# Peptides against a protein of PDB entry 6UG1, part 29

Target 1, 304 residues: chain A of PDB entry 6UG1
Amino acid sequence: SNEERKRRKYFHMLYLVCLMVHGFIRNEWINSKRLSRKLSNLVPEKVFELLHPQKDEELPLRSTRKLLDGLKKCMELWQKHWKITKKYDNVGLYMRTWKEIEMSANNKRKFKTLKRSDFLRAVSKGHGDPDISVQGFVAMLRACNVNARLIMSCQPPDFTNMKIDTSLNGNNAYKDMVKYPIFWCEVWDKFSKKWITVDPVNLKTIEQVRLHSKLAPKGVACCERNMLRYVIAYDRKYGCRDVTRRYAQWMNSKVRKRRITKDDFGEKWFRKVITALHHRKRTKIDDYEDQYFFQRDESEGIPD
Target 2, 301 residues: chain A of PDB entry 6UG1 as posed
Amino acid sequence: SNEERKRRKYFHMLYLVCLMVHGFIRNEWINSKRLSRKLSNLVPEKVFELLHPQKDEELPLRSTRKLLDGLKKCMELWQKHWKITKKYDNEGLYMRTWKEIEMSANNKRKFKTLKRSDFLRAVSKGHGDPDISVQGFVAMLRACNVNARLIMSCQPPDFTNMKIDTSLNAYKDMVKYPIFWCEVWDKFSKKWITVDPVNLKTIEQVRLHSKLAPKGVACCERNMLRYVIAYDRKYGCRDVTRRYAQWMNSKVRKRRITKDDFGEKWFRKVITALHHRKRTKIDDYEDQYFFRRDESEGIPD

## One batch from the design tools (peptide; aimed at target 1 H22 S104 F111 K112)

Design b2_p16_1_s1 (made by RFdiffusion4, then SolubleMPNN; from b2_p16_1, 9 letters changed)
Fold by OpenDDE base, seed 1:
Structure b2_p16_1_s1 (fold): chain B 304 residues (1-304), chain A 16 residues (1-16)
Amino acid sequence: as target 1 above (304 residues)
Amino acid sequence: MNELEEKLGELWRKLK
């Protein structure tokens, strides 16, 4: 019905806000000065120097290569720190079906919200789910004065799915769900004027994304609980930006159709949400990023 | 008060 379509759209919007606020809160928690002091001690001086290379005036690419090597070493150090990777409770922050949502509304199970103190302890001990691990990795880079963003792929229920029964065939193995991350890192490369993508936990990869990312879910089974729609970046200065364009090869042709921003109302609403979570002034880094997104939109074209 | 509830309340005030 039209009513069910409206209900699913509004529930999607509310769920998206809750996810984006969750990302914001986790971004505040990883800015803990106490955590920063502990995590900086994980990075030896030689690795710190690689993270902060001098500008090579002859070949700026040499400076980028040093930064990339420093980030690789930080991933290795992080793997040594992280002792216990817990499985997600149920589906974690991956996408729920409409049936799962309806069934969960009847279950008054108080989700035990992880407290800030428990999160900081988990990161400090190296015990937690993959999301906590990625968030801790971003905290470690920030402790080393690296301009690292927390990236969150927000997975609200699919409001474009109008099926009554949206049960996933029970064969959706946990392995297919967790094949691609929900959280990752971006690091600003001041030499190339680009964001470097870092997945320290799941794919253990570093990318300079041009047209596509390895972090973009591929295949039907993986996309059932992880659809690339809302990739939100949270920086160390409490900036909040939509960076979906970086990771979406087909933003205009495919991704936009599954976003609330497919219409003017949704675009205006989503912009208000971003603005409400964006707690810093615009910088030249944002100008370079917007220019990159513009070039990506032009290069994709409008699907005929 | 859960930090999430506080931030949702703050966000709700900014979206009105």
Scores: peptide ipSAE 0.032, ipTM 0.730, DockQ to the pose 0.087
OpenDDE base, seeds 2, 3, 4, 5: peptide ipSAE 0.031, 0.026, 0.027, 0.025; ipTM 0.727, 0.681, 0.687, 0.678

Design b2_p16_1_s2 (made by RFdiffusion4, then SolubleMPNN; from b2_p16_1, 11 letters changed)
Fold by OpenDDE base, seed 1:
Structure b2_p16_1_s2 (fold): chain B 304 residues (1-304), chain A 16 residues (1-16)
Amino acid sequence: as target 1 above (304 residues)
Amino acid sequence: MNDLEKELGELYRKMK
């Protein structure tokens, strides 16, 4: 019905805000001074120097290569620190079906939220789910004075899915779900004026995204619980930015149709949510990023 | 914050 379409749209919007606020809170927690002091001790001086290369005036690319090598070594150090990777409880922050939401509403399940103290202890010990691990990695880079931001792929239920039964029957449903991350890291490269993408936990990859990312879900089974629609960046200064354009190959043709921002009402609403979570002034880094997004929109063109 | 809370409250009312 038209009423069910409206209900699913509004529920998607509410769920999206809850996810975005969760990302904001986790981004605040990883700025903990106590955690920062502990995690800085994991990075030896030689690796710190690679994270902070001098500008090579002859070939700025040499400085970027040092930074990339430093980030690779940080990823290796993080793997040594992390002792226990827990499975997600149920689906974690991956996308729920409408049926799962309805069943959960009927069951007054008290969700135990992870407290800040428990999170900080989990990161410090290296014991937790993959999301906690990624968030801890961002904290370690920030402890080394790296301009690292937390990236979250927000997975609200698909308001464009009007099926009554949305049950997922796959035997490998968990493996397919966790094939691609929900959380990752970006690091600002001051030499190339670009964000470097870092997945320290899932794919264990570092990339300089041009047109496509390895972190973008591919294949029907993987996309059932992980649809790239709302990739939100949280920086160390409490900036909040939509960076979906970086990771979406087909923003205009495919991704936009699955976003609340497909219409003017949804666009205006989503801008208000971003603005409410953005607690810093604009910087030249934002200008370089917006220029990159503009060039990506021009290069994709208007879908036929 | 207050405007977002008001809009969320309105969305929540429209979901009931």
Scores: peptide ipSAE 0.026, ipTM 0.678, DockQ to the pose 0.129
OpenDDE base, seeds 2, 3, 4, 5: peptide ipSAE 0.026, 0.022, 0.025, 0.024; ipTM 0.673, 0.642, 0.672, 0.652

Design b2_p16_1_s3 (made by RFdiffusion4, then SolubleMPNN; from b2_p16_1, 11 letters changed)
Fold by OpenDDE base, seed 4:
Structure b2_p16_1_s3 (fold): chain B 304 residues (1-304), chain A 16 residues (1-16)
Amino acid sequence: as target 1 above (304 residues)
Amino acid sequence: MNDLLKELGELYRKMK
């Protein structure tokens, strides 16, 4: 019905804000001074120097290479720190079906919300789910004065799916769900004026995204619970930015149709949500990023 | 933040 379409749209909007606020809160928690002091001790001086190379005026690429080597070594150090990767309870923050949402509303299961103290302990011990691990990695980089962002791929239910039963075949293996991450890191390269993408936990990869990311879900089974629609960046200064354009090859042709921002009302609403979560002034880094997104929009073109 | 909570409250009311 038209009513069910409206209900799903509004529920998607509410769920999206709850996810974005969750990302904001986790971003605040990883700024903990107590955690920062502990995590800085994991990074030896030689690796810290690689994270902070001098600018090579002749070849800025040499400085970028040092930063990349520093980030690679930080990933290796993080793997040594992280002792226990817990499986997600149920589907974690991956996308739920509409049926799963209805069933969960009836189940008054006291979701034991992870407290800030428990999160900080989990990161400090190296015991937790992959999301906690990524968040802790961002905290370690921030403890080393690296301009690292927490990235969250927000997975609200698909309001464009109008099927009554949206049950996934129960055989969608946990393996297919977790093939691609929900959380990752970006690091500002001051030499190339670009964000470097870092997945320290899942794919264990560092990339300089041009047109395509390895973190973008591919294949039907993987996309059922991980649909790239809202990739939100949280920086160390409590900035909040939509960075979906970086990771979406087909933003205009495919991704936009699955976003609330497909219409003017949704665009204006989503801009208000971003603005409410963005607690810093604009910087020249934002100008470089917006220019990159503009060039990516022009290069994709308008879908026929 | 207050405006966002107000908009969330309005969205919640429109879902009922």
Scores: peptide ipSAE 0.032, ipTM 0.717, DockQ to the pose 0.131
OpenDDE base, seeds 1, 2, 3, 5: peptide ipSAE 0.030, 0.031, 0.028, 0.031; ipTM 0.712, 0.710, 0.694, 0.703; seed 3 fails the geometry check

Design b2_p16_1_s4 (made by RFdiffusion4, then SolubleMPNN; from b2_p16_1, 8 letters changed)
Fold by OpenDDE base, seed 4:
Formats: sequence, C-alpha cells, structure tokens
Structure b2_p16_1_s4 (fold): chain B 304 residues (1-304), chain A 16 residues (1-16)
Amino acid sequence: as target 1 above (304 residues)
Amino acid sequence: MNELLKKLGEEYRKLK
C-alpha cells in the first residue's frame, strides 16, 4: 500500500539517524585521552616519522609514499595488537530485512549495549568485533596526530524494497555479509590533497580511490546486507560529512535511487541531519573534497 | 544536542 511505503520511508529515516548518531558517539569514544596515551605507545618513532614526512618540494609523491608506508606499518602493528576478533552478534550493523525488523520488535531481547568503559577496555586489550577493531585503529592513528576519519557505511533497511518476505538464506549469509566492511578509516594526505582509504581489519588494504574502491560491495549475496548508500565520515574535530561519492561508482544512476536524498524533501532532511552532527567550521580540506566530488559527478554524467 | 544524540543512540541500540 501507499501507507506501507510511507511507513518504510519514515522507519528508514529514523533508523538512518540512529546509525549516524551511533557513528558520532563511537567517534567521540575514540577521542579518549586515556585510550590515546595507551595506543600511541604501539607506534615506534620510526613509524611515527613515516606518518609525518617532510614535504618534498621537488616530488610531493615521495612524501605520500612515506605516509603510505607508515600506514602499512601501522596496520601491521595493529594486527599484532589485536588478539581476538569476535564474530558479530547476529548481523551487527549490517542491513536487516523488514521481516527481521518486525520480528525484533516483538523480541524484547536485552541487548547488552556496549558501554564506553567496555569499548575502551576492548580496544585496549585488542579484543572485540571488527567494528571495534577499526575504531581502535582510527584511535591509534589519532593518538599519533594523524588526521584520521572514522568511516561508517550506514545500513538502514531498504525502503525501496516493498517485498514482505526477504528470507535471506542461512549458513553462507555470514561469510557474504562480512566480505566487505561497514567501518573503515580515511587519512588526509596533505601532500596530494586527497583522502587515503584504509581498511585495517577486513580487506587489510590501503587505497587512493580515484573511480573505484575495493571496499564497495560487489555481487548479489554481499549486497543483501551491505548496500553502499550512506558512507559517513567522522573526523577528530567532530566533523560529519557524506563521503558516499568517493566509494560509489554509480552515484547518480544507481545509488541515489536507493537513498532518501532521491527527492528534494529527503535531500533537505538529510542535509539537516548532517548539519546537526557537524560540530566544526569548514576548512580547505572540505573544499578539496567537495571539488573532488564535483569532478566525480561531472565525470559520471546524468543517467540516461 | 549531545544529550539528544545520546538518547537517539540509546534508542537505536534498543532497536538493535
């Protein structure tokens, strides 16, 4: 019905806000001074120097290469720190079906909400789910004064899916679900004026995204619980930005149709949500990023 | 605002 379509749209909006607020809270937690002091000790001086190369005026690419090498070594150090990767409880922050949402409303399961103290202990011990591990990695980079963002791929239920019964098949569903991350890192390269993408936990990759990301879900089974629609960046100064354009090859033709921002009402609403979560002034980094997004929109063109 | 964000984050965690 038209009413069910409206209900799903409103529930998607509410769920999206809740996800984005979750990312904001986790971004606050990883700014913990106590955690920062502990995690800075994981990074030896030689690796710290690689994270903070001098500007090579002749060839800025040499400075970027040092930063990339420093980030690679930080990933290796993080793997040594991280002792136990827990499986997600159920589907974690991956996308739920409408049926799963309806069933969960009836099940008053006492969700053990992870407290800030438990999170800080988990990161400090190297014991937790992949999301906690990524968040801890961002905390380690921030402890080394790196301009690292926490990235969250928000997975609200698909309001464009009007099917009642999407029973996702059981056993292979977890492997397909976790094939691509929900959380990752971005690091500002002050030399190239670009964000570097870092997945320290899942794919264990560093990339300079031009047109395509390795972190973008591919294949039907992987996309069932991980649809790239709302990639939100949380910086160390409590900035909040939509960075979906970086990771979406087909933003205009495919991704936009699955977002609340497909219409003017949804666009205005989503801008209000971003603005409410954005607690810093605009910077030249935002200008370079917006210019990159503009060029990517022009290069994609208007969908036929 | 931070309290509203905490409340919304708590409500979200209850919806999980």
Scores: peptide ipSAE 0.027, ipTM 0.671, DockQ to the pose 0.108
OpenDDE base, seeds 1, 2, 3, 5: peptide ipSAE 0.025, 0.027, 0.023, 0.026; ipTM 0.639, 0.651, 0.638, 0.653; seed 2 fails the geometry check

Design b2_p16_2 (made by RFdiffusion4)
Pose (drawn by RFdiffusion4):
Structure b2_p16_2 (pose): chain A 301 residues (1-169, 173-304), chain P 16 residues (1-16)
Amino acid sequence: as target 2 above (301 residues)
Amino acid sequence: SEEEERLEALLQHLLS
């Protein structure tokens, strides 16, 4: 019914707002000073110097390389620090079906509250699922004074799914791509470096294509790329989906609430509500990348 | 009511 269609659109908006705010608060917890000081001693002087390379006037590229080596070394040592990697209970934060949600609302059960202290204890011990692990990795980079963003792929239920049944054909297929990952700024190449230290264990300087965007019909059942939100040290919130969307204006726009005007205005209201800092020059360099990327997409196939 | 129940189930999921 058209009524159920409208409810799905609203609940989608509601769930999305909650997810994005969770990203905002979790980023706040990541900045905890007590935790940052402990995680900093995990980084040797050698690697620390690689994370803060000297300006190389003749060839800025060498500085970028040193940072990449540093990022690689950090990924490695984080693989060691993180001793216990849990499985997501049930579905984690991956996209759920309308049927699944309706049913979860029905069954109230008992839910262990988490809170901030328990999160901190888990990151220091090295116990958690991949989301906690990557978030902790970002906290470590920040304790070393590197401009690290937390990236979250918000996976609200699909408001474009009109079906009354909504059934699907696997765990391994869900976890193929991450919901959380990291970006780090390169002041020499003036670009954001994408880092996934937990799932794909890769570092990529995304230009026109990214390894992180999910592929194949089976994998996209639980992970439909729509809202890639970046949170930074100073409490910025930016929609970074353009970096990770091969066909943004075609494929992805149909799945976002921003396809109509009311949707874009509303979405902007939330981003602004979550962006608690003023514009820096880095924001401009990023907008320039996005503009060029937006103009290079062209006609679809 | 159904929307509130869904919201409660969402908050519980995010906070657990």

Design b2_p16_2_s1 (made by RFdiffusion4, then SolubleMPNN; from b2_p16_2, 8 letters changed)
Fold by OpenDDE base, seed 5:
Structure b2_p16_2_s1 (fold): chain B 304 residues (1-304), chain A 16 residues (1-16)
Amino acid sequence: as target 1 above (304 residues)
Amino acid sequence: EKLEKMLQALLDHLNS
């Protein structure tokens, strides 16, 4: 019905806000001074120097290469620190079906909320799920004065799916779900004026995204619980930005159709949510990023 | 009712 379509749209909006607020809170927690002091001790001086290379005036690319090598070594150090990767309880922050949402609403399960103290302990010990691990990695880079962002791919239920039964079939559902991350890192390269993408936990990769990302879900099974729609960046100064354009090859033709921003009402609403979560002034870094997004929109063209 | 139940399911999901 038209009513069910409206209900799913509004529920999607509410879910999206709650996910974005969750990302904001986790971004505050990883700024803990106590955690920062502990995590900075994981990074040797030689690796710290690679994270902060001098500008090579002859070839700025040499400075970028040092930064990339420093980030690779940080990823290796993080793997040594992280002792226990827990499986997600149920589906974690991956996308639920409408049926799962309706069924869980009837089950008064008291979920234990992870407290800030428990999170900080988990990161400090190296024990937790992949999301906690990524968040801790961002905290370690921030402890080394690196301009690192926490990235969250928000997975609200698909309001474009009007099927009544959305049961997912198959024993491999968990493997397909966790094939691509929901949380990752971005690091500002001051030499190239670009964000570097870092997945320290899942794919264990560093990339300089041009047109395609390795972190973008591919294949039907992987996209059932991980749809690239709302990739939100949280910086060390409590900035909040939509960075979906970086990771979406087909933003205009495919991704936009599955976003609340497909219409003017949704666009205006989503801008208000971003603005409410953005707690810093604009910087030249934002100008370079917006210019990159503009060039990506022009290069994709208008969908046929 | 149905919306409140769905809201609770969402809160439970965010707390998991």
Scores: peptide ipSAE 0.028, ipTM 0.723, DockQ to the pose 0.787
OpenDDE base, seeds 1, 2, 3, 4: peptide ipSAE 0.025, 0.026, 0.027, 0.026; ipTM 0.711, 0.707, 0.707, 0.696

Design b2_p16_2_s2 (made by RFdiffusion4, then SolubleMPNN; from b2_p16_2, 6 letters changed)
Fold by OpenDDE base, seed 4:
Structure b2_p16_2_s2 (fold): chain B 304 residues (1-304), chain A 16 residues (1-16)
Amino acid sequence: as target 1 above (304 residues)
Amino acid sequence: SELEKMLEYLLNHLNS
């Protein structure tokens, strides 16, 4: 019905706000001074120096290479720190079906919200799910004065799916769901004027994204619970930015159709949500990023 | 409200 279409749209909007607020709260928690002091001790001086290379005026690429080597060594150090990777309870922050949402609304299970103290303990011990691990990795880089962002791929229910039963027919194995991450890191390269993508936990990869990322879900089974639609970046200064354009090859032709921003109302609403979560002034880094997104939009073109 | 219950439910699910 038209009513069910409206209900799913509004529920998607609400769910998206809750996800974005969750990302904001986790980004605040990883700024903990107590956690920072503990995590800085994991990084030897030689690795810290690689994270902060001098600018090579002859070949800025040499400085970028040092930063990339420093980030690789940080990933290796993080793997040594992390002792226990817990499985997600149910589907974690992966996308739920409409049926799962309706069934869970009836289930008065007192979910124990992970408290800030428990999160900080989990990161400090190296015991937690993959999301806690990524968030802790971002905290470690921030403890080393690296301009690292927490990235969250927000997975609200698909309001474009108008099927009555949205049950997934397969036991889509936990393996297919977790094949691609929901959380990752970006690091600012001051030499190339670009964000470096870092997945320290899932794919264990470092990328300088040009047109596509390895972190973008591929294949039907993986896309059922992980649809690239809302990739939100949270920086150390409480900035909040939509960075979906970096990771979406087909933003205009495919991704936009599955976003609330497909129409002017949704675009204006989503901008208000971003603005409410963006607690810093604009910087030259934002100008370089917006220029990159503009060039990517022009290069993709308007879908016919 | 129903909205507050939905928000609380979602926040509880997000923090679990």
Scores: peptide ipSAE 0.032, ipTM 0.731, DockQ to the pose 0.601
OpenDDE base, seeds 1, 2, 3, 5: peptide ipSAE 0.032, 0.030, 0.027, 0.030; ipTM 0.724, 0.717, 0.700, 0.715

Design b2_p16_2_s3 (made by RFdiffusion4, then SolubleMPNN; from b2_p16_2, 5 letters changed)
Fold by OpenDDE base, seed 5:
Order: sequence, then C-alpha cells, then structure tokens
Structure b2_p16_2_s3 (fold): chain B 304 residues (1-304), chain A 16 residues (1-16)
Amino acid sequence: as target 1 above (304 residues)
Amino acid sequence: SEFEKMLEALLNHLNS
C-alpha cells in the first residue's frame, strides 16, 4: 500500500539517524586520552617518522610512499595487538530485512548495551568484533597525530524493497555478509591532497580510490546485508561528511535511487542530519574533497 | 503503537 511505503520510508530515516548518531558516539569514544596514551606505545619511533614524512619538494610522491609504508606497518602492528576477533552477535550493524525488524519488535530481548568503559577495555586488550577493531585502529592512528577518519557504511533497511517476506535464504549468509566491511579508516595525505582508504581488519588493504574501491560490495549475496548507500566520515575534530561518492562507482545511476536523497525532501532532510552531526568549521581539506567529488560526478555523467 | 514497537526494536539493535 501507499501507507506501507510511507511507513518504510520514515522507519528508514529514523534508523539512518540512529546509525549516524552511533557512529558519532563511537568517534567520540576513540578520542579518549587514556586510550590514546596506551595505543601510541604500540607504534615504534621509526614507524611514527614514516607517518610524518618531510615534504619532498622535488617529488611529493616520495612523501606519499613513506606515509603508505607507515600505514602498512601500522596495520601489521594492529594485527599483532588484536588477539581475539569475535563474530558478530546475530548480524551486527549489517542490514536487517523488514521481516527481521517486525519479528524483533515482538521479542523483548534485553540487549546489553556496550558501555564506553567496556569498549575502551576491549580495544586496549585487543578483544572484540571487527567494528571495535577498526575503531581501535583509527584511535591508534589519531594517537600518532595522524589525521584519520572513522568511516561507517550505514545499513538502514531498504525502503525501496516493498516485498512482504524479505527472508534471506542460505547457510552462507554470514560469510557473504562479512565479506565486505561496514567500518574502515581514511587517512589524509597532505602531499597528494587526497584521502587514503585503509581497511586494517577485513580485506587488510590500503588503497587510493580513483574510480573503484575494493571495499564496495559486489555480487547479489554480499549486497543483501551490505548495500553501499550512506558512507559517513567522522574526523578527529567531530566533523561529519557524506563520502559515499568516493566508494560509489554508479552514484547517479544506481546508488541515488536507493537513498533518501533521491528527492528534494530527502536531500534537504539528510543535509539537516549531516549539519547536526558536523561540529567543526570548514577547512581546505573539505575544499579538496568536494572538488574531487565534483569531478567524480562530472565523469559519471547523467544516467541514461 | 506499531511505531513504538519498531522504535524499541531499533534501540535494541543499536545497543547490541
């Protein structure tokens, strides 16, 4: 019905806000001074120097290469620190079906909220799910004075799916779900004026995204619980930015159709949500990023 | 309401 379509749209909006607020809170927790002091001790001086290379005036690319090598070594150090990767309880922050949402509304399961103290302990010990691990990795880079962002791919239920039964069939659902991350890191390269993408936990990769990301879900089974729609960046100064354009090859033709921002009402609403979560002034880094997004929009063209 | 049930399910999910 038209009513059910409206209900799913509004529930999607509410869910999206709650996910974005969750990302904001986790971004605050990883700024803990106590955690920062502990995590900085994991990074040797030689690796710290690679993270902060001098500008090569002859070839700025040499400075970028040092930074990339420093980030690779940080990823290796993080793997040594992280002792226990827990499976997600149920589906974690991956996308639920409408049926799963309706069924969970009837089940008064008291979920234990992860407290800030428990999170900080988990990161410090190297025990937790992949999301906690990524968040801890961002905290370690920030402890080394690196301009690292926490990235969250928000997975609200698909309001474009009007099927009554949205049950997912198959024993491999968990493996397909966790094939691609929901949380990752971005690091500012001051030499190339670009964000470097870092997945320290899942794919264990560092990339300089041009047109395609390795982190973008591919294949029907992987996209059932991980749809690239709302990739939100949280920086160390409590900035909040939509960075979906970086990771979406087909933003205009495919991704936009599945976003609340497909219409003017949704665009204006989503801008208000971003603005409410953005707690810093604009910087030249934002100008370079917006210029990159503009060039990506022009290069994709208008969908046929 | 049905909305309250959905909100409670959502809050439970975000807290898990």
Scores: peptide ipSAE 0.027, ipTM 0.715, DockQ to the pose 0.782
OpenDDE base, seeds 1, 2, 3, 4: peptide ipSAE 0.024, 0.024, 0.024, 0.025; ipTM 0.701, 0.698, 0.694, 0.703

Design b2_p16_2_s4 (made by RFdiffusion4, then SolubleMPNN; from b2_p16_2, 8 letters changed)
Fold by OpenDDE base, seed 2:
Structure b2_p16_2_s4 (fold): chain B 304 residues (1-304), chain A 16 residues (1-16)
Amino acid sequence: as target 1 above (304 residues)
Amino acid sequence: DKLKKMLEALLNHLNS
C-alpha cells in the first residue's frame, strides 16, 4: 500500500539517524586519552616516522609511499595486538530485512548495550567483534597523531524494497554478510591531497580509491545485508561527512535511487542530520574532498 | 543514556 511505503520510508529515516548517532558515539569513545596512551605504545618509532614522512620536494610520491608502508606496518602490528575476533551477535549492524524487523518488534529482546568502559577494555585487550577491532585501529592511528577517520557504512532497511521478505538461510548468509566490512578507516595523505582507504580487519587492504573500491560489496548475496548507500566519515575533531561518492561507482545511476536523498525533501532532511552531527569548522581538507567528489560526479555523467 | 540524549537533541534539530 501507499501507507506501508510511507511507514517503511519513515522507519528507514529513524533507523539511519540511530546508526549515524551510534557511529558518532563510537568515534567519541575512540578519542579516549587513556586508550590513546596505551595504543601509542604498540607503534615503534621507526613506524611512527613512516607515518610522518618529510615532504619530498623532488618526488612527493615517495612521501606517500612511506605513509603507505607505515600504514601497512600498523595493520600488521594491529593483527598482533588483536587476540580474539568475536562473531557478531545475530547480524550486528548489517542490514535487516523488513520481516526480521517486524519479528523483532514483537520480541522485546533486551539487547545488551556495550558500555564505554567495556568497549575501552575490549580494545585494550584486543578482544571483540570486527567493528570494535576497526574502531580500535582508528584509535591507534589517532594515538600516533595520524589524521584517521572512522568510516561507517550505514545499513538501514531498504525502504525501496516493497516485497515480502523471505527468511535468509542462516549459515551461508553469515559468510556472505561479513565478506565486506561495515566499518573501516580513512587516512589523510597530505602529499597527494587525498584520503587513503584502510581495511585493517576484514580484507586487510590499503587502497587509494580512484573509481572503484575493494570495500564496495559485489554480488547479490553480499548485497542482501550490505548495500552501499550511506558511507559516513567521522574524524578526530567530530566532523561528520557523507563520503558515499568515493565508494560508489554508480552514485547517480544506482545508489541515489536507494537513498532518502533521491528527492528534495530527503536531501534537505539528510543535510540536517549531517549538520547536527558535524561539530567542527570546514577545512581545506574538506575543500579537496568536495572537489574530488565534484570531479567524480562530472565523470559519471547524468544517468540516461 | 547518552544515546537517548543525543537522539533527542538530533530529533529537536530535525524538527527545527
Scores: peptide ipSAE 0.040, ipTM 0.762, DockQ to the pose 0.059
OpenDDE base, seeds 1, 3, 4, 5: peptide ipSAE 0.024, 0.031, 0.025, 0.029; ipTM 0.706, 0.739, 0.715, 0.729

Design b2_p16_3 (made by RFdiffusion4)
Pose (drawn by RFdiffusion4):
Structure b2_p16_3 (pose): chain A 301 residues (1-169, 173-304), chain P 16 residues (1-16)
Amino acid sequence: as target 2 above (301 residues)
Amino acid sequence: DDELFEFLDEKYRELL
């Protein structure tokens, strides 16, 4: 019914707001001073110097390379620090079906509250699922004074799914791509470097294509790329989906609430509500990348 | 996480 259609659109908006805010608060917890100081002693002087390379006037590229080596070394040592990698209970934060949600609302059960202290204890011990692990990795980079963003792929239920049944054909297929990952700024190449230290264990300077965007019909059942939100040290919140969307204006726009005008205005209201800092020059360099990327997409196939 | 899912389930029931 048209009524159920409208409810799905609203609940989608609601769930999305909650997810994005969770990203905002979790980013705050990541900045915890007490935790940062402990995680900083995990980084040797050698690697620390690689994470803060000297300006190389003749060839800025060498500085970028040193940072990449540093990022690689950090990924490695984080693989060692993280001793216990849990499985997501049930579905984690991956996209759920309308049927699954209706049924979760029905069954209330018992839910262990988490809170901030428990999160900190888990990151310091090295116990957690991949979301906690990558988030902790970002906290470590920040304790070393690197401009690290937390990236979250918000996976609200699909408001474009009109079906009354909503059934699907696997765990391994869900976890192929991450919900959380990291970005680090390169002041030499003036670009954001994408880092996934937990799932794909890769570092990529995304230009026109990214390894992180999910592919194949089976894998996209639980992970439909729509809202890639970046949170930074100074409490910025930016929609970074353009970096990770091969067909943004075609394929992805149909799945976002921003396809109509009311949707874009509303979404902007939330981003602004979550962006608690003023514009820096880095924001401009990023907008320039997005503009060029927006104009290079062209006609679809 | 659990608190977020519980809160959303409650809001879903209210919506219904």

Design b2_p16_3_s1 (made by RFdiffusion4, then SolubleMPNN; from b2_p16_3, 9 letters changed)
Fold by OpenDDE base, seed 1:
Structure b2_p16_3_s1 (fold): chain B 304 residues (1-304), chain A 16 residues (1-16)
Amino acid sequence: as target 1 above (304 residues)
Amino acid sequence: MNDLLEKLNEEYRKLK
């Protein structure tokens, strides 16, 4: 019905705000001074020097290569620190079906909320789910004075899916779900004036995204619980930015149709949500990023 | 879901 369409749209909006607020809260927690002091001790001086290379005036690419090598070594150090990767108890922050939402509304299951103290302990011990591990990795880079962002791929229920039965085939569903991450890292390269993408936990990759990312879900089964729609960046200064354009190859033709921002009302609403979560002044880094997004929009063109 | 929303709202209130 038209009423059910309105209900699903409203519920998607509410769920999206809650996911974005969750990302904001986790970004505050990883700024913990106590955690920073513990995690800085994981990074040897030689690796710290690679994270902070001098500017090579002859070939700036040499400085970027040192930074990339430093980030690779940080990923290796993080793997040594992380002792226990827990499975998600259910779907974690991956996308729920409408059926699962309806069933969960009827079953008042008290979700156990992870407290800040429990999170800090989990990161310090190296015991937790993949999302906690990525968040801890961002905290370690920030402890080394690296300009690292927490990235979250927000997975609200698909308001464009009007099917009554959205049952997913059970057995391989977990493997397909976790094939691509929900959380990752970005690091600012001051030499190339670009964000470097880092997945320290899932794919264990470092990428300089040009047109597409390895972190973008591919295939029907993977996209059932992980649809690239809302990739939100949280920086160390409490900035909040939509960075979906970086990771979406087909933003205009495919991704926009599945976002609340497909219409003017949704665009204005989503901008208000971003603005409410953005707690810093604009910087030259934001100018370089917006220029990159503009060039990516022009290069994709308007779909025929 | 209401519990997640309520908890996120409660966590958001604790950040103010």
Scores: peptide ipSAE 0.025, ipTM 0.672, DockQ to the pose 0.083
OpenDDE base, seeds 2, 3, 4, 5: peptide ipSAE 0.025, 0.025, 0.023, 0.024; ipTM 0.680, 0.681, 0.651, 0.677; seeds 2, 3 fail the geometry check

